# Peptides against a protein of PDB entry 4ASU: the designs that were tried, part 46

Target 1, 270 residues: chain A of PDB entry 4ASU
Amino acid sequence: ATLKDITRRLKSIKNIQKITKSMKMVAAAKYARAERELKPARVYGVGSLALYEKADIKTPEDKKKHLIIGVSSDRGLCGAIHSSVAKQMKSEAANLAAAGKEVKIIGVGDKIRSILHRTHSDQFLVTFKEVGRRPPTFGDASVIALELLNSGYEFDEGSIIFNRFRSVISYKTEEKPIFSLDTISSAESMSIYDDIDADVLRNYQEYSLANIIYYSLKESTTSEQSARMTAMDNASKNASEMIDKLTLTFNRTRQAVITKELIEIISGAA
Target 2, 83 residues: chain B of PDB entry 4ASU
Amino acid sequence: FTFASPTQVFFNSANVRQVDVPTQTGAFGILAAHVPTLQVLRPGLVVVHAEDGTTSKYFVSSGSVTVNADSSVQLLAEEAVTL

## One batch from the design tools (peptide; made by RFdiffusion4, then SolubleMPNN)

Design b1_p11_2_s4 (from b1_p11_2, 6 letters changed)
Fold by OpenDDE base, seed 3:
Structure b1_p11_2_s4 (fold): chain B 270 residues (1-270), chain C 83 residues (1-83), chain A 11 residues (1-11)
Amino acid sequence: as target 1 above (270 residues)
Amino acid sequence: as target 2 above (83 residues)
Amino acid sequence: MLSKEGNIVVE
């Protein structure tokens, strides 16, 4: 490589490093906020899931329609955040298909669509975009919930797959169940609940779904920002190492050029 | 008794004497060993009566209420503010 | 009823 080539590459990598450092700082700020906002969101989300656990809601085996909601974002450069969700979605879809279930997929975030488009395009019910630029709101969750409920797809059971935040250096892809109104209303365990109007139950389901989705979005966002910080830190370190290597190469090449020029001068060679 | 909004937790697995909630079917008081039920909140006042006799008031916009067989209660409001 | 006030968009 010529000195010019090395210099160009150095400049490029230095610029990348600047960008990655900046992105790390931005991610850090977003992470700090996300982590604070996750605390109440967990209480809220776990509270919504409590019914399903306490009532032991189960889907009858003869029911065949299953929905998978994958929760991620539109934003890249966050390590394995998207691929982890997609991997589990694929695994779940395959397992369900092997069990004779019909599977539909909802992708929250453009990255899910991008990853699964080739292999699962026909299974997508709907995809959501504009995820990840701003912290998720309950309104966002409501949009997703309402779109699902209004889609006309009469799922029996569903799974919401998202990255649960553990720590700044750790997340885990997890799955939580979602149940259709019919599944909830028909559950034997629900017989102990006082007479609930169908309209009330429908509205309850809307809130329940929105609550769970909101929770998943908050977990996902926190996980994503932490992963992005790590990814950007790693990128910055890698860039630094490359800069060091290229700098050494530059210095060596420069010396070689000088030596060559001296030899040419001494020898009279062109 | 758990009472939370998406952004704030007011009660987390607390023991309370009574919670008055505004629901679409009408306001009702949730006491110990209340029958299991699912309700949807209407905009209105939530009143929490603590075991020590203290009373706290909240305004909620909407949400859900779950009373479980084990007497656990989840009050999940879309928006809630202390009064 | 749930509010649809959000930034997320259906694709």
Scores: peptide ipSAE 0.478, ipTM 0.951, DockQ to the pose 0.856
Fold by OpenDDE base, seed 1:
Structure b1_p11_2_s4 (fold): chain B 270 residues (1-270), chain C 83 residues (1-83), chain A 11 residues (1-11)
Amino acid sequence: as target 1 above (270 residues)
Amino acid sequence: as target 2 above (83 residues)
Amino acid sequence: MLSKEGNIVVE
C-alpha cells in the first residue's frame, strides 16, 4: 500500500471514529433520560398487568386468533436489539402456527417490518413508524392501542414482545400477554368483580392496552439507547485500534520510502 | 395501594385508609376490604386518606382503577398532579 | 377515551 492509500484510509477511519464517538455521547444522554423515565413507567405498566396476573386470566385453548406485537424502533446501530425481538416474534409465530392458531403481527418500529417483511408479510396487520427519534409518550402508546382496537381484527389472545432493560450492559427480550375484551369478560375469575358495565370494561381495556404498550416502549427505548451506546463505544474502540495499526504501517512505509530514495540518490540511479 | 401516572409515582404498594376516586359512574370511595371492581376515571379529584390521618389531594385527567380480591388497588392516571 | 395524540404514525 502506498503512503497515499494509507493516508486515505486513516482519514476515513478517523472520520468514522468521530461519528461513532458523537453518536455514543448522544446515546448516553438519551440513555440517562430513558433510565430515569423508566422508573415510573415500570410501576405504571406493572400495575396494568396486575389484573391479568391476579385474576389468572387465561384464553381457552380452542380460541385460534393470536396477535403478536413486536416493540422496537426505526433506528439502527444498536446491536442485537431489533434482531432479538424479531427472533422471539418468529419463534412465537411458529409455535402458534404449529398449534393451529391464526397469527397476526403488529410491528412497532420500522426495523421490525424490515426484518420480518419477507417471511411474514401476509401476517402483518399494521406497522408503526416514527419510533425512536423522540422518547415515547403515552400518546404514542394510545395511538398504537387505538389502532389495534379499531382495526377490526378480533383476536382472542395476544402477546407483546419487547426488550426489558436490566442494566447498561444487559437487556432481555420478554413477552407479556394481551387479552381481548371478550376473554377478559368471560374469564371465570372475573366473576368476583362487581357487575362491570360493558362500556366501562371496554374503556378499561383501552387504558390497559395503552398502559402496557407504553411500558413496553419505555423498556425498549432504555434498552436500545444502552445498546447503542455500547455499540458505538465498541465501534470507536475498533476504529482506534485500526488507526494505531495503520499509523504504524504508515510510519514503516514512510521510512522505507525515505530509505529507498536515499539509496537512489547515493547510487546515482535516480 | 399504587397510584401512578406514566411519568410519576405517587404511591407504590402503600397502605392507606381510604382513597376517593372520580369514576365515570360517580364518586367512589375505596376502603379496606372493598369488593373487587374495575372502574374508569373521569377528570376530577382523587383524595388519599393515609393511616396517620393525613389527606392528600390530586387532580387526574383520566385512567383506570382496579380493586383486586387481595385488596390491592392500582390507580393509574393518564395525567395527575398534586394539589 | 384515549386521545390519538402522538408522534407515532401508521406505516
Scores: peptide ipSAE 0.468, ipTM 0.950, DockQ to the pose 0.812
Fold by OpenDDE base, seed 5:
Structure b1_p11_2_s4 (fold): chain B 270 residues (1-270), chain C 83 residues (1-83), chain A 11 residues (1-11)
Amino acid sequence: as target 1 above (270 residues)
Amino acid sequence: as target 2 above (83 residues)
Amino acid sequence: MLSKEGNIVVE
């Protein structure tokens, strides 16, 4: 490589490093906020899931309609955040199909759609975009919940798949159950609950879905920002190493050029 | 007893004497060993009576309340503020 | 009871 080539490459990598460092800082700030906001969101979401655990709500095996909600975002450069969710969605969809279930998919975030569109386009009910630019709100979750409920798809049960935050260096892709109103109301374990008006149950379900979705969004966001921070840090370090290597190469090449020129002068060839 | 909004936790698995909640069907008092039920909140006042006799008041906008067979309660409000 | 007051958009 010529000195010019090395110089151009150095400049390019230095620019990339600046960008990745900047992105790391932004991700770090977003992560810090997300982690703070996740604390109450987790209590809120886990609280909403408590009914399903306490009442041991189960869907009869003869029921065939299953919904998969994948939760991610629109934004890349966050490692395996999107692919992990998509992978689990694919696995779950395949398992359910093999069991004779009808599977429909909701994608939260454009990345889920992008990954699964070719192979699962016919299974998508709806996809959502404009996810990840700002922290998720309960309003966002409500939009998703209402769209699901108004879709006309009468699922028996569902699975919401998202990345649960474990630590700054770890997340785990997990699933939580979603049950239809009919499944909840018809569950044997619910017989001990006081008679509830159908309208009340419908409203309750709206909140239940929104609560769980909100929780999943908060977990996903925290995981994503942490992963992005790590990815950008790694990119910055890799760039730094490359800069060092290229700098050494530059110096060696420069010395070689000088030596060659001196030899040409001494030999009279120039 | 768990009482939270999406952004704030007021009670987390706490033991309380009584919780008064504003439901769409009217005011509802949750006591120990109350029958399991599902309710939705209307805008109004939540009153928490602690075991030590202290009373706390909150305003909620909407949400849900769950009373389970094991006497656990989840009060999940969309918005809530301390009064 | 829920309102659509979010920033998320259906695609």
Scores: peptide ipSAE 0.484, ipTM 0.954, DockQ to the pose 0.793
Fold by OpenDDE base, seed 4:
Parts: sequence; structure tokens; C-alpha cells
Structure b1_p11_2_s4 (fold): chain B 270 residues (1-270), chain C 83 residues (1-83), chain A 11 residues (1-11)
Amino acid sequence: as target 1 above (270 residues)
Amino acid sequence: as target 2 above (83 residues)
Amino acid sequence: MLSKEGNIVVE
């Protein structure tokens, strides 16, 4: 490689390093906010899930329609955040299909669609975009919930798959259940609940779904930002190492050029 | 008793004496050993009666109320403010 | 009733 080539490459990598460092800082700011906002969101979401746990809602085996909601975002450069969710979605879809279930998929975030489009295009019910630029709001969750409920797909049960935040260095892809109104109303454990007006129950379901989706979005966002910080840090370190290597190569090459020039001068070959 | 909005937690697994909630079917009080029920909040006043006799008032916009068989209660409001 | 106001867009 010529000195010119090395210099060009050095410049390019240095620019990348600047970008990755900047992105790390941006991700750090977003992470800090996301973590703060996750605290109440977790209480809120876990509170909504409490019914399903306490009422031991189960879907009868003869029910065949299953919905998978994958929660991610539109934005890349966050390590395995998207692939982790997609992998679990694929695994679950395959398992459900093997069990004779009909599977439909909702993708929250363009990355889910991008990853699964080729293999699961026919199973997609709907996809959502414009996810990840701004912190998720309850309104966002409501949009998703309402779209699901108004889709006409009469699922029996479903799974929402998202990355749960553990720490700045750790997340875990998890699954939480979602149930249809019919499944909830028909559950044996619900017999102890007072007769609830159908309209009330429907509205309750809307909130329940929105709550769970909101929770998942907050977990996902926090996980994503932390992962992006790590990814950008790693990228910056890798760039630094490459810069060091190229700098050494540059110095060696420069020495060789100088030596060659000296020899040419001494030999009178110019 | 858990009372939260998406952005704020007011009570987290707390023991309370009574919670008055505004629902679409009317206001009702959640007492100890209240029958399990699912309700939807209407805009209105939530009153929490603590065991120590203190009362706290909140305005909620909408949301859900769950009373479970184990006497746990989840009050999840879309928006809530302390009064 | 849930508000449909959000930034997320349906595709």
C-alpha cells in the first residue's frame, strides 16, 4: 500500500471513530432518560400483567390462532437487539406451527420487518414504523393496541417478544402473554370475577394491551440504547486499534520510501 | 395496592384501607376483601385512604382497575395527578 | 377510550 492509500484509510477510520464516539454520547443521553422512564413504566406494565398471572389465564389447546408481536425499532447499530427478538420470534413461530397453531406476526419497528420479510412475509398482519427516533409514548402503544384489536384477526392468545433491560451491559429477550377478550372471559379462573359488562371488558382489554405494549416499548428502548452505547464504544475501540496499526504501517512505509530515495541519490540513478 | 400512570408511580404494593375510584359504571370503594372485578376508569377523583387514616386525592383521566382474588389491586391510569 | 395519537405509523 502506498503512503497515499494508508493516509486515505487513516482519514476514513478517524472520521468513523468521530462518528461512533458522537453516537455513543447520544446513546448515553437517551439511555439515561430511558432508564429513568422505565422505572414507572415497569410498575405500570407489570401491574397490567398481574391479572394474567393471578387469574392463571390459559388458552385451551384446541384454540389455534396465535399472535406474535415482536418489539424492536427502526434504528440499527445496536448490536444484537433486533436479531435477538427476531430469532425468538422465529423460534416461537416454528414451535407454534409444529403444534398445529396458526401464527400471525406483528412487527414493531422496521427492523423486524426487514429481518423476517423473506421467511415470514405471509404471516405478517401489520408492521409499524417510526419507532426509535423518539421515546415511546403511551399514545404509541395505544396505536399499536388499537390496530391489533381492529385488525379483524381473532387470535386466541399471543406473545409479545421484547428485550427486557437488566443493566447497562445486559438485556434479555423475553416473552409475555397477551390474551384475547374471549380467552379472558372464558377462563375458568375468571368465574370469581363479578359479571362484567361486555363493553367494560372490551375497554379493559384495550387498556391492558396498551399497557403491556407500552411496557415492552420502554424495556426495548432502554435495552436498545444501552446496547447502542456498547456497540459504539466497541466500534470506537476497534477504530482506535486500526488507526494504531495503520499508523505503524505508515511509519514503516515512510521509512522505506526515505531509504529508497537515499539509495537513489547515492547511486546516482536519478 | 398499586397505583401508577405510565410516567409516575403513586403506590407500589402498598397496604391501604380503602380506595375510591371513578368508573364508567359509577364510583365505587375498594375495601378489604372486595370481590374480584375489572373496571374501567372514567375521568374523576381517586381517593386513597391509608391505614394511618390519611387520605390522598388524585385526578385520573382514564385507565383500568383490577381487583384480584388475593385482594391485590392495580389501578392503572393513563394520566394521573396529585391534588 | 384510548387515544390514537402517537408517532408510530402503520405500514
Scores: peptide ipSAE 0.481, ipTM 0.953, DockQ to the pose 0.845

Design b1_p11_3_s1 (from b1_p11_3, 6 letters changed)
Fold by OpenDDE base, seed 4:
Structure b1_p11_3_s1 (fold): chain B 270 residues (1-270), chain C 83 residues (1-83), chain A 11 residues (1-11)
Amino acid sequence: as target 1 above (270 residues)
Amino acid sequence: as target 2 above (83 residues)
Amino acid sequence: SLSTSGRITLD
């Protein structure tokens, strides 16, 4: 490689490093905010899930329609965040299909669509975009919830798959259940609950779904920002190493050029 | 007793004496051993009666309330403010 | 009723 080539490459990598460092800082700021906002969101979301745990709501085996909601974002450069969710979605879909279930998919975030579109296009009900630039709000969750409820797809049960935040260096892809109104109302364990007006129950379901989705979005966002921060840090380090290597190569090449020139001068071959 | 909005937690697995909630079907008080129920909140006042006799008031916009058989209660408001 | 205000959009 010529000195010019090496210099060009060095410049390119240095620019990349600047970008990755900048992105790291942005991700760090977003992570800090996300982590703070996740605390109440967890209480809120876990609270919503409490019914399902306490009532031990189960879907009868004869029910065949299953909905998978994958939660991620539109933004890349965050390590395995999207692929992890997609992988679990694929696994879940395959398992459900093997069990004779009908599977439909909702993707939250364009990355889910990007990953699964080719292999699972026929199973997608809808995909949501404009996820990840701003912190998710309850309104965002409500949009998703309402769209699902109004989609006309009468699922019996569902799974929401998202990355749960553990720490700045760790997340875990998890699944939480989603139950249809019919499943909830027909659950044996619900018999102990007072006679609930159908309209009330419907509204309750709307909130329940929105709550769970909101929680999932918050977990996902926190995980994503943390992962992005790590990814950008790694990228910056890798760039640094490459810069060092190229710099050494540059220096060696430069010396070789100088030596060659000196020899030419001395030999009169110039 | 858990009382939270998406952005704020007011009570987290706390023991309280009574919670008065505004529901679409009417306001009711949640006491110990209240029958399990699912309700939807209407805009209004939530009053939490602590075991020590203190009373806290909150305004909620909407949301849900769950009373479970084990006496656990989840009050989940879309928006809530301390009054 | 759930808020319909959100930035997330359908594909």
Scores: peptide ipSAE 0.352, ipTM 0.951, DockQ to the pose 0.872; fails the geometry check
Fold by OpenDDE base, seed 1:
Structure b1_p11_3_s1 (fold): chain B 270 residues (1-270), chain C 83 residues (1-83), chain A 11 residues (1-11)
Amino acid sequence: as target 1 above (270 residues)
Amino acid sequence: as target 2 above (83 residues)
Amino acid sequence: SLSTSGRITLD
């Protein structure tokens, strides 16, 4: 490689490194905020799931319609965040199909759509975008919940799949159940609950769905920002190593060029 | 007893004497061993009576309240503020 | 009733 080639490559890599360092800092700031906001969100979200766990809500096996909600974002450069969710969605969809279930999919975040559209386009009900630039709000979750409830798709049971934050260096893709109003109302375990008005139960379900979606968004966001921070750090380190290598090559090449020029001068072959 | 909004936790698995909640069907008090129920919150005042006699007041917008058979209670408000 | 003030949009 010529000095010119090496210089060009060095400039390119240095620019990349600058970008990745900047992105790392941005991700770090967003991560710090996300982690703080995740604390109450977990209490809130876990609280919303308490009924289903305590009442042992189950969907009869003869029910056929299953909804999968995959939660991610629009933003890339965050390692396996999106692919992890997509992988589990695929696995769940395949298992459900093998069990004779009808499967529909909702994607939260454009990246889910991008990954699954080719293979699962016919199963998508709707995809949501504008996820990831700003921290998710309860309003965002409500939009998703209401869209689902108003979609006309009468699912029996659903699964919400998202990345649960564990630490700055780890997340785990998890699944939480979503139950339809009919499933909840018909559950034997619900008989111990006081007479619940149908309208009340419907409204309750709206909040329940919004709550779990909100929780999933907060978990996903925290996981994503931490993963992005790590990814950008790795990219920056890789760039640094390449810069060092190329700089060494540059110096060696430069010395060789100088030596050659000196020899040509001395020999008169210039 | 758990009382939280999406952004703030007021009580997390706490023991309280009584919680008064505003629901769409009317305000009611949750006492020990209250019958299991599901309700939806309307805008109004939540009053928490602690075991030590302390009373705390909150304003909530909307949300849900769950009373389970095991006496656990989840009060989940969309928005809530301490008064 | 849930608020619809979110910024998330449909694809």
Scores: peptide ipSAE 0.328, ipTM 0.949, DockQ to the pose 0.861
Fold by OpenDDE base, seed 3:
Structure b1_p11_3_s1 (fold): chain B 270 residues (1-270), chain C 83 residues (1-83), chain A 11 residues (1-11)
Amino acid sequence: as target 1 above (270 residues)
Amino acid sequence: as target 2 above (83 residues)
Amino acid sequence: SLSTSGRITLD
């Protein structure tokens, strides 16, 4: 490589490093906010899931329609955030298919669509985009919930797959159940609940779905920002190492060029 | 008793004497050992009666309330403010 | 009723 080539590459990598450092800082700020906002969201989301746990809601085995909601975002450069969700979605879809279930998929975030498009395009019910630029709101969750409920797909049981935040250095892909109105209403355990108006139950389900989606979005966002921080830090370190290597190469090449020029001068004088 | 909005927690697994909630079917009081029920909140006032006799008032916009068989209660409001 | 003021859009 010529000195010019090395210099050009050095400049490019230095610029990349600046970008990655900047992105790290941005991710850090977003992470801090996300983590603060996740605290109440967890209480809220876990509270919403309490019914399903307490009532032991189960879908009859003869029911075949299953919905998988994968939650991620549109934004890359966050390590394995998207691939982890996609991997679990694939695994779940395969397991359900093997069990004779019909599987439909909803992708929250463009990255899910991108990853699963080739292999699962026919199973997608809908995909949502414009996820990840701003912190998710309950309104965002409501949009997703309403779209699902209005999609016409009469799922019996569903699962929402997302990355649960553990710490700044750790997340875990998890699954939470989603139950249809029919599944909830027909559950034997629901018989102990006082006469619930069907309309009330329907509205309740809307909130329940929105609540869990909101919770999932908050977990996902926090995990994503944390992962992005790590990814950008790693990228910056890698860039630094490359800069060091290229600098050494540059120095060696420069010395070689000088030596060659000196030899030419000496040879020309002879 | 858990009472939260997406952005704020008011009560987290707390023991309370009574919670008055505004629901679409009408306001009702949740006391100890209340029958299990599911309700949807309408805009209105939530009144929490603590065991020590203190009363707290909140305004909620919408949401859900769950009373479970084990007497656990989840009041989840879309928006809520302390009054 | 659920708020629909979200910015998430359908693809």
Scores: peptide ipSAE 0.339, ipTM 0.949, DockQ to the pose 0.816; fails the geometry check
Fold by OpenDDE base, seed 2:
Structure b1_p11_3_s1 (fold): chain B 270 residues (1-270), chain C 83 residues (1-83), chain A 11 residues (1-11)
Amino acid sequence: as target 1 above (270 residues)
Amino acid sequence: as target 2 above (83 residues)
Amino acid sequence: SLSTSGRITLD
């Protein structure tokens, strides 16, 4: 490579490093906000899941319709955030199919669609976009919940798959259950609950679903921003190392050029 | 007793004497060992009576309330403000 | 009733 080539490459990498550093800072700011907003969201979401745990809600084995909701976003450059969710979705879908279940899929975020559409297109009910540019709101979760409930697909049970935030350097892809109204109402453990009006129970389910989706969105967002911050940091470090290497190469090449010129002068060849 | 909105936590696994909630089927008071039930909130006042005798009031827009067999209660409001 | 003022949209 000529000195000119090396210089051009150095300039390019330095520019990339500037971009990645900037993106890191943006991600850091978004992460800080997301983490702060996740705290109440966890209490809210975990509170909504409490019924299912305490009442030991289970779907009968004879029920066959299962819904998988994968939660991620539209935005890339965040490591394995999207692929981890997609991988878990594929695994769950395969396991359910092997058990003789009918599986339908909802994707939250365009990345889920991009990854799974080719192999699972016939199983998709709907995909949501415009996820990740702004922090998720309860209104966003409500839109998703209502669309699901109004989709006409009468699932027996479901799984919502998302990345749970653990720390700034760690997330875990997890699954939480979603139950149909029929499954909840027919559970043996529900017999101890006071007589509940059918309309009340339906409304309760709407809130329950929205609550869980909201929680998953907040976990996903926090995980994503943290992962992006880490990814951009790694990219910046890698760029720095490459700059150092290329700088050394530049210096060596420059010396070689000088030496060659001296030899040509001495030899009379030029 | 847990009372939260999507953006704010008011009570997290707290012990309280009584919680009055506005539901679509009517307002009721949740006492210790209340019968398990599921309800939906209507816009109105939530009143929390602490063990020490203090009372706190909140306005909620909508949401759900769960009373479990183990006496745990989850009050989850879409929007809530302290009064 | 649930709020429908969300910004998330269908594909």
Scores: peptide ipSAE 0.341, ipTM 0.950, DockQ to the pose 0.848

